# Peptides against a protein of PDB entry 6D0Y: the designs that were tried, part 78

Target 1, 225 residues: chain A of PDB entry 6D0Y
Amino acid sequence: ETEDHLESLICKVGEKSACSLESNLEGLAGVLEADLPNYKSKILRLLCTVARLLPEKLTIYTTLVGLLNARNYNFGGEFVEAMIRQLKESLKANNYNEAVYLVRFLSDLVNCHVIAAPSMVAMFENFVSVTQEEDVPQVRRDWYVYAFLSSLPWVGKELYEKKDAEMDRIFANTESYLKRRQKTHVPMLQVWTADKPHPQEEYLDCLWAQIQKLKKDRWQERHIL

## One batch from the design tools (peptide; made by RFdiffusion4, then SolubleMPNN)

Design b2_p16_8_s2 (from b2_p16_8, 8 letters changed)
Fold by OpenDDE base, seed 3:
Structure b2_p16_8_s2 (fold): chain B 225 residues (1-225), chain A 16 residues (1-16)
Amino acid sequence: as target 1 above (225 residues)
Amino acid sequence: SELLQRLEELAAKLDE
């Protein structure tokens, strides 16, 4: 019964309430913290599940994890490890939609002080380095660039504040790749899937332009990307 | 239990 209540609360947080979201998150964090000694594993699993299945609540759950991490550092680390494992599984299964969402989720965890900026930079360096591998299909190379660029709205400001030189290098490599890559015609309504991971012909170029504009605007988002 | 009471109180707030 207690576990059912916990699951319900975790799923319902962020929905319409007479109380503020901040108050509800603090309340939930307090309840979870108090019960961590008894149900840590269960709570971890529940949070991983709802984080993955409820993308509309991305910032709610990253904030919640941030609160829990501030109270219990070990919890934050274990949660990140679980999410990284899920990311690896998604990539192995060619589930690119889930994978890119997980990268965005991890990116926002940097803002919540759960993941260190240097670690996120290293991840993006690894992503962009795939563009230099000749034995990798372009569709995969394109996806890694997409995953990187599409995550920057969540973390670009923080990364440039702390690792500007490294980020500039990643951007230079990305730009170089985008200039030399082959553009292919794909349906305008194409969605990232296991079978069709390649975006529209102009999609990456458009995304690059949007990110360049965002960077120029000091990472202050003025438009929905 | 104290935990159950806290959960019920929080649930009540979320349901409002």
Scores: peptide ipSAE 0.131, ipTM 0.759, DockQ to the pose 0.879
Fold by OpenDDE base, seed 4:
Structure b2_p16_8_s2 (fold): chain B 225 residues (1-225), chain A 16 residues (1-16)
Amino acid sequence: as target 1 above (225 residues)
Amino acid sequence: SELLQRLEELAAKLDE
């Protein structure tokens, strides 16, 4: 069955191969493109699923989506819409681990020319604006800041190249929030989970410092955060 | 089909 083969290929791409990853991605994109007329919805769903289930292949699938978008300009948009829907669902379900991953995924899609830089900036503006909203628990405020900051390694360079003024504003607002937020000292040994969406206070401050350093270093990473 | 052939070829490459 064609669908089974497609699913298999989508899942296997990026694994050890005698061919280059780029070649395999191009090949897969070509195959998927050929099937888009018949299986667009299915392909979208498959890609959305594997993107979520295989976070280790984030850049592989963002690249794939980028390739498909280049071949079919409608695909990228629809895929993004699906991912945004999933992000919203994750947030509603308090699945913050998935949510933050999705934000990172979307962030990398900017690099793949699937999402426009202004759109991502707008998203981050929305995230940081939550810190200014009334009647929002700090845990949620902190998460949005975390989601923003933790995604910048993937997209910060591009966003500052395109929207430096807006990004500076976001940073200023973020800094302001971090200074005024209440801090609960918790060891930096916990991982973000759905049941524990509250960020580690020291971690958030540490992340901020790391991002500031990254920014200062012109978004050239010395190490993986 | 041509599609199937392409799928098989790609699969073969990925399995190498």
Scores: peptide ipSAE 0.139, ipTM 0.763, DockQ to the pose 0.851
Fold by OpenDDE base, seed 5:
Structure b2_p16_8_s2 (fold): chain B 225 residues (1-225), chain A 16 residues (1-16)
Amino acid sequence: as target 1 above (225 residues)
Amino acid sequence: SELLQRLEELAAKLDE
């Protein structure tokens, strides 16, 4: 019964309510925290699941995890580990849509003080470093760059505030790669799918331009990427 | 239980 209620609450949080979202999140965090000693693993799995299955509530669940982490319960680290494991599984399964979402989710966890900025920078460094691997197909290399760039709207500001020099290096490497990669003309209205991780070769160049503009605008979003 | 009470209270808030 308790587990069912928890699941229901976790899924419903952020929906229309008489109370503020912040209030509901605080309440839910309190409930979850109180039950963590008994159901830590279950709660962890549940949060990971809903985080993956409800991408429209990305900021809600990152905030929730942030609240739990702020309450000094050893949960944030394990949650991140679980999400990273899921990311690896998604990549192995060629589920690129889920994978990129998970990267964005992790990115927003930086804003929620769950993941340290240096750790996220290191992740992005690892992503961009794939572009230097010759035994990796370009489509795969492109995806890592895409995952990096497409996550910057969520975390670019924070990372440049904390690790500007390192970020500039990543940007330089990214730019270098984009200049030397092979390009193909394709319609730009198609959506990327799991079986088509990078169907729009020109999209990456467009995304790069958009991110550069975003950076120039001090990470203030003025359009949908 | 206290936990159940909290869950019910929160559920009520979310359902409003």
Scores: peptide ipSAE 0.133, ipTM 0.759, DockQ to the pose 0.859
Fold by OpenDDE base, seed 2:
Structure b2_p16_8_s2 (fold): chain B 225 residues (1-225), chain A 16 residues (1-16)
Amino acid sequence: as target 1 above (225 residues)
Amino acid sequence: SELLQRLEELAAKLDE
């Protein structure tokens, strides 16, 4: 009964309400915190599930996790670990759409003070380092670059403020890769799917240009990429 | 329980 209510609340948060979103999130965080001692595992699983299944509520759930983390309960770390495990599973299953979303989710958790900037930088370093692995198909290398670049709208500002030197190195390596990679013509109708992690060559170059512009604009977004 | 009450109250707010 209690678990059912929790699930319902977690799923419904962010929907139309007479109360502000912030108020509802605080309320939910309070309720969850109070129940964590008894239902920690269940709550963790629920949050992981809804985070994955409801991508439209990304900022809602990152904020919620941030609120819980701020309450000094050992939840944020475990949540991140669960999400990272899911990321690994998605990659193993070639579910690249879910994987990239998870990277974006983790990126936004930096803004919510759940993940430290250096940790995210390290992740991106690992992603971009794949471009140096010659035995890895280019489609995979391209995806890691895509995952990195497409996540920067969520976390680029924070990372450059705290780890500018490291980020510059990552950017340099990314640029170098983009210049040397083999370009193939792909139909514009080819959609990025879970089964087809191949980004359009033009799109990756376009994305790079967009991110460069965003960086130049001090990571102030004027439009959604 | 107190927890259940809080859940119900919050649920009510979300349904408004």
Scores: peptide ipSAE 0.130, ipTM 0.758, DockQ to the pose 0.875

Design b2_p16_8_s3 (from b2_p16_8, 7 letters changed)
Fold by OpenDDE base, seed 3:
Structure b2_p16_8_s3 (fold): chain B 225 residues (1-225), chain A 16 residues (1-16)
Amino acid sequence: as target 1 above (225 residues)
Amino acid sequence: SELIEKLEELEEKLEE
């Protein structure tokens, strides 16, 4: 019965309530922390599941994990490990839509002080380094650049505050790649699929321009990208 | 138990 209640609370948090979201998150974090010794595995699985299946609640669950981490329980690390495993599985399965969402989720965990900035920088360095691999199709190289750029609205400010030199290097490499890559023409209405994880040519260039502008504006977003 | 009672209270708040 306790497990059922935990599942219900985790799934329903962030929904319409008489109490504020912040209050509900604090309350839930307190309950989860108290019961982690008994139900850590179950709670971990539930949080991983809802994080993946409820993308509309991204900031709710990143905040929740952040609250748990701030309470000094060794849950944040295990959660991140599980999410990284899921990211790897998504990439192996060519599930690029889930993969990019997971990268964004991890990016926001940096803001919640669950993931260290250097670790996220290292991940993005790994992504952009794929552009230098000759045996990798351009469609894959383009996707990794997309995953990197599309995550910066969530974490760009934090990373530049702490690792500006490293980020500048990543940006330089990205710019170089975008200039030299082959431009492909794809239907504008094409949906990302496992066999065609390639954004429209105009979209990548547009995204780059938008991110450059965001960077210039000190990562202060005035409109939804 | 105290835990069940707390969980029920939280559930009630989320359902309101």
Scores: peptide ipSAE 0.133, ipTM 0.771, DockQ to the pose 0.868
Fold by OpenDDE base, seed 5:
Structure b2_p16_8_s3 (fold): chain B 225 residues (1-225), chain A 16 residues (1-16)
Amino acid sequence: as target 1 above (225 residues)
Amino acid sequence: SELIEKLEELEEKLEE
């Protein structure tokens, strides 16, 4: 009964309410914290599940995890471990859509002070380093670059504030790879699936340009009318 | 996979 109630609360957070989202998140964090001693594993599983199944609520759940972590409970670390395990499993299963989403989720956790900036930088260094491996198919190399670049809107500002030199190195390596990689033309409307993780050529170049612009604008997004 | 190994290393670091 309690588990069902917790599930309901976690799933419904962020929906229309008389209270602010912030208030609701704090309230939920309080409830979860109180029940963690008894239902830690269940709560972890639930949060991992909704994080994966409800991508539209990414910032809601990253914030929630951040709130829990701020209460000096080692929940954040365990959650991150679970998410990393899931990332590994997704990669093994060739579920690249889920994998890239998980990377974005982890990226936003940096903003929530759940993951340290240096750790995220290290992850991105590892991703981009794959581009230097000759035995790795380009389809995989391209995906890791995509995963890195597509996550920067969520965490680029923080990483450059903390590790600008390291980030510049990653960018330089990325640029070098993009210039030397083989370009193949595929339909623009190609949707990435587990069987087709390769980003469209033009999309990756466009993404790079967008990220460069974002960086130039000091990671401040501009609205286009 | 080499990347999986790297992720495992990161996981270990986060456990500290």
Scores: peptide ipSAE 0.021, ipTM 0.563, DockQ to the pose 0.017
Fold by OpenDDE base, seed 1:
Structure b2_p16_8_s3 (fold): chain B 225 residues (1-225), chain A 16 residues (1-16)
Amino acid sequence: as target 1 above (225 residues)
Amino acid sequence: SELIEKLEELEEKLEE
């Protein structure tokens, strides 16, 4: 069946091939576009599924969605809506690992011209605004900051190029929160020299420091976060 | 169908 072939191709794209990844993605996008009128719903569901289940192929599928959106301007919006619904469901189900991945996925869609930079900024503003809610447990407030910061390697450059003032405001609010929140000291293995011991940092503080460095380096990634 | 042929061709490329 045609649907079985589509599923197989979507799942296999990016695997070892005699052709370049770019060529295979263009080919797949062309095939999918040709029959979107008949299989749009199925294709949307498949892409949502593989996007969630195959995090190692994040950039492959964001690129594919970008290509499809370029060919069919309605596809990108519908896909994003589906992913947002999934994000809401993940949060409601307390599946925070899936939720943070979805935020990263959406972040990379900005680079693929599927999501507008202002929309992503608005999402991050909403995330960081949770830190101002006193009736929300700190663990959840911390998660929203984590989701924001951990997504910046994928989208920070683009957002600062287009919305630097808004991003600076978000950073200021984030910094303020990190200074005020209660820190939990967790024993960690420490790498140190006899003369210069390395201080232990809480994970979120460590992530903040890494993102600040990334920003200073003009979002050129030097190390895996 | 033409679509099936295109899908098969793409599958062949992915299997190499």
Scores: peptide ipSAE 0.158, ipTM 0.798, DockQ to the pose 0.857
Fold by OpenDDE base, seed 2:
Structure b2_p16_8_s3 (fold): chain B 225 residues (1-225), chain A 16 residues (1-16)
Amino acid sequence: as target 1 above (225 residues)
Amino acid sequence: SELIEKLEELEEKLEE
């Protein structure tokens, strides 16, 4: 069945091949594009699923979606909508590990010209604005900051190039929060679980420092974060 | 179909 083949291809793309990744992605994009009129919903569902379940292939699937979006501008929007819905569901289910990954995925979609920079900035503004809500537990406030900061390696350069003033405001708010938040003693190497969204405070401070350095370096990564 | 053939070709490439 065609659907079985599509599923297989989508799942296997990016694995070891005699051909280049770029070639395989272009080929797959072409096949998917040709079949979109008949199997758009299925393709969307498949891509959403693998994007969510195969975090090791993040850049592969963001690139693929970018290619498809370039060919069919409506596809990207629908895909993003699905991913946003999934993000909301993850948050509702307290699946914070999945949620943060989805934020990173969406962040990289900005680089793939699927999501507009202003939209991503708005999302981050919303995240950081949670820190100003006193009725929200700090564990959750910390997570939103973590989700924001941990996504910047993927999209910080693009956002500062296009929305530097807004990003500076977000950074200022983030810095202010980090300075005033309550610090507790939590083991740094504690394994994060889906139901435990609290990033280690030391890690959050460390991450902030790393991001500040990255920003200072004009978002040119020299080391693996 | 032509589409199936293309899919199979891509699958083969991915398996190599």
Scores: peptide ipSAE 0.152, ipTM 0.791, DockQ to the pose 0.862

Design b2_p16_8_s4 (from b2_p16_8, 8 letters changed)
Fold by OpenDDE base, seed 3:
Structure b2_p16_8_s4 (fold): chain B 225 residues (1-225), chain A 16 residues (1-16)
Amino acid sequence: as target 1 above (225 residues)
Amino acid sequence: SELIKKLEELQSKLES
């Protein structure tokens, strides 16, 4: 019964309530912290599942993990390890839609002080470095750039504040790649799919322009990307 | 138990 209650609470947090979201998150964090000694594995699995399957609650669950991490428990590290493992599995399975969401989720964990900024910079450096690999299809090279750029709304400000030189280098490499890559016109009505990570080739250029504008605006989002 | 009581209270708040 206790496990069922935990599952229910984790799944329902952030939904309509008589209490504020902040109070509900603090309350849930307190309950989870107290139960971690007995139900750590179950709680870890539940949080990984809802983090992956409920994208509409991204900031809710990153905040929850941040609260648990702030309470000086190693749960944050274990959660990140599980999410990184899931990201690797998604990439191996060519599930690019899930993979890009996981990158965004991890990016927001930097804001919650769960992941260090240098670690995220290193990940993005690895992503952009794929653009120099000639034996990799352009569609995959494009996806890694897309994953990087599309995550910056969640973490760009933090990364530039702490690693501006490294970020500038990544941006320069990205710009260089975008200028030399082949562009293929595709109808705008196509939907993103796992086997077609970049169905609209011109979208990457549009995203780049949006990110450049966001950067110029000091990472203050004034429009929906 | 105290845990069950707390869980029920939180559930009630989330379901309201």
Scores: peptide ipSAE 0.040, ipTM 0.680, DockQ to the pose 0.883
Fold by OpenDDE base, seed 4:
Structure b2_p16_8_s4 (fold): chain B 225 residues (1-225), chain A 16 residues (1-16)
Amino acid sequence: as target 1 above (225 residues)
Amino acid sequence: SELIKKLEELQSKLES
């Protein structure tokens, strides 16, 4: 019964409530912390599941994990390990939609102080390094660049504050790749608006332009998805 | 138990 309640609470957090989201998250974190000695594996699995299946609650669950991590428990590390494992599995299964979401999720965990900035930088370095590998299809190389760029709205500010030199290198490598890759016309919706809208162009080029503008705007988003 | 009570309370908050 306790496990059922935990599942229900984890799934329902962030929904309509008489209390604030912050209050509910703190309450849930407290309950989960108390139950970790008995239900660690279950809680871990539940959080991994909802993280994957409820993308609309990304910030809710990253915050929850952050709260748990702040309560002097190593749960955060184990959760990240599980998510990384899932990311690897998604990539092996060519489930790129899930994979990119997981990268975004992990990115936001940096803001929640669950993942260290250097670790995320290392991940992005690994992603962009794929563009330099031989015998890798462009579709795969493109995806890693996409995963990197599309995650920056969640973590770009933090990474540039702490690892600006490394990030600049990643950006340089990304730009170099984008210039030399074969391009196909794929329209992309503008997320971050300026005085003039981005023209319809190749999706990675469009995303690159948006990220460059975001960077120029000091990572302040004008529109939150 | 106190834990169950807390769970129920929190659940009530989330459902109300």
Scores: peptide ipSAE 0.038, ipTM 0.666, DockQ to the pose 0.861
Fold by OpenDDE base, seed 5:
Structure b2_p16_8_s4 (fold): chain B 225 residues (1-225), chain A 16 residues (1-16)
Amino acid sequence: as target 1 above (225 residues)
Amino acid sequence: SELIKKLEELQSKLES
């Protein structure tokens, strides 16, 4: 009975309510904390599941985990470990869409003070280092760069505030890779905004340009990538 | 129990 209620609450948090989201999250965090002694494993699995299966509630669940981490330090670490295991499994299974989402989720956990900035930087360093490995298909190298760049809207500001020198090095390595990688042929299409034409670009080059602009704008999100 | 009461209250809030 209690487990069913917990599952229901975890799944429904952030939906239409008479109370504020913040209030509901605090309340849920309190309940989950109280039940951790009895249902830690179950709660952990539930949170991992909804984090993976409900991408539309990314910030809700990262915030919830952040609240739990503040209340129970040990839980946060175990949750991150579980998410990392899921990420590894997704990569092994070539589930790239799930994998990239998990990277974004972990990225936002930095903002929630669940993951330390240096740890996330180290992860991104590992991702970008794949571009330097031999006997790795370009599609795989491209994916790691994509996973890195596409996660920066969630964590770029925090990482540059904490580890700017290291981030600059990662950016330099990324730029170097993008310049030397093989590009596919794409039609010369243009997207028009008023009287200003924008040429169609290869997706990683386009993403790189967008992230560079975001960085230039001090990580103030003005559009959804 | 107090826990069940709290769960019911939270569930009610989330469903209203």
Scores: peptide ipSAE 0.051, ipTM 0.699, DockQ to the pose 0.827
Fold by OpenDDE base, seed 2:
Structure b2_p16_8_s4 (fold): chain B 225 residues (1-225), chain A 16 residues (1-16)
Amino acid sequence: as target 1 above (225 residues)
Amino acid sequence: SELIKKLEELQSKLES
């Protein structure tokens, strides 16, 4: 009975409520914390599941995990370990869409003080280092760069504040790779504004330009990427 | 139990 209620609450958090989201998250965190001694494994599994299945609630669940981590320091680490395992499984299964989402999720966990900035930097270093492996297909190398760049809206500010030198190195390596990689032209929707048309560009080059602009803007998002 | 009560209260909030 308790497990069913927990599952329901975890799944439904962030939906329309008479109370604020913040209030509901705090309340849920409190309930989960109180029940961790009895249902830690179940709660971990539930959170991992909803995190994967409900990408639209990314920030809700990262926040929830952040709240739980603040109350129970062991929980955050175990949750991250589970998510990393899932990331590895996704990569092994060539499920790149799930994998990139998981990277974004982990990135936002840095913002929620669940993952240390140096750890995320190390992960991104590992991702970008794949670009130096000649025996790896370019499609895979491109994906790792994509996973890195597309996650920066969630964590770029924090990482540059704490690890600017390392991030600059990663950026330099990324830029170098983008310059030397084989480009594949593919049709895409052109972004058009009245005063600033954006020409069609290869997706990674386009993303790179967007991230560079975001960096220039001190990681303050003015639009959804 | 107190826990169940709290769960029900939160559930009610989420469903309203």
Scores: peptide ipSAE 0.038, ipTM 0.686, DockQ to the pose 0.871

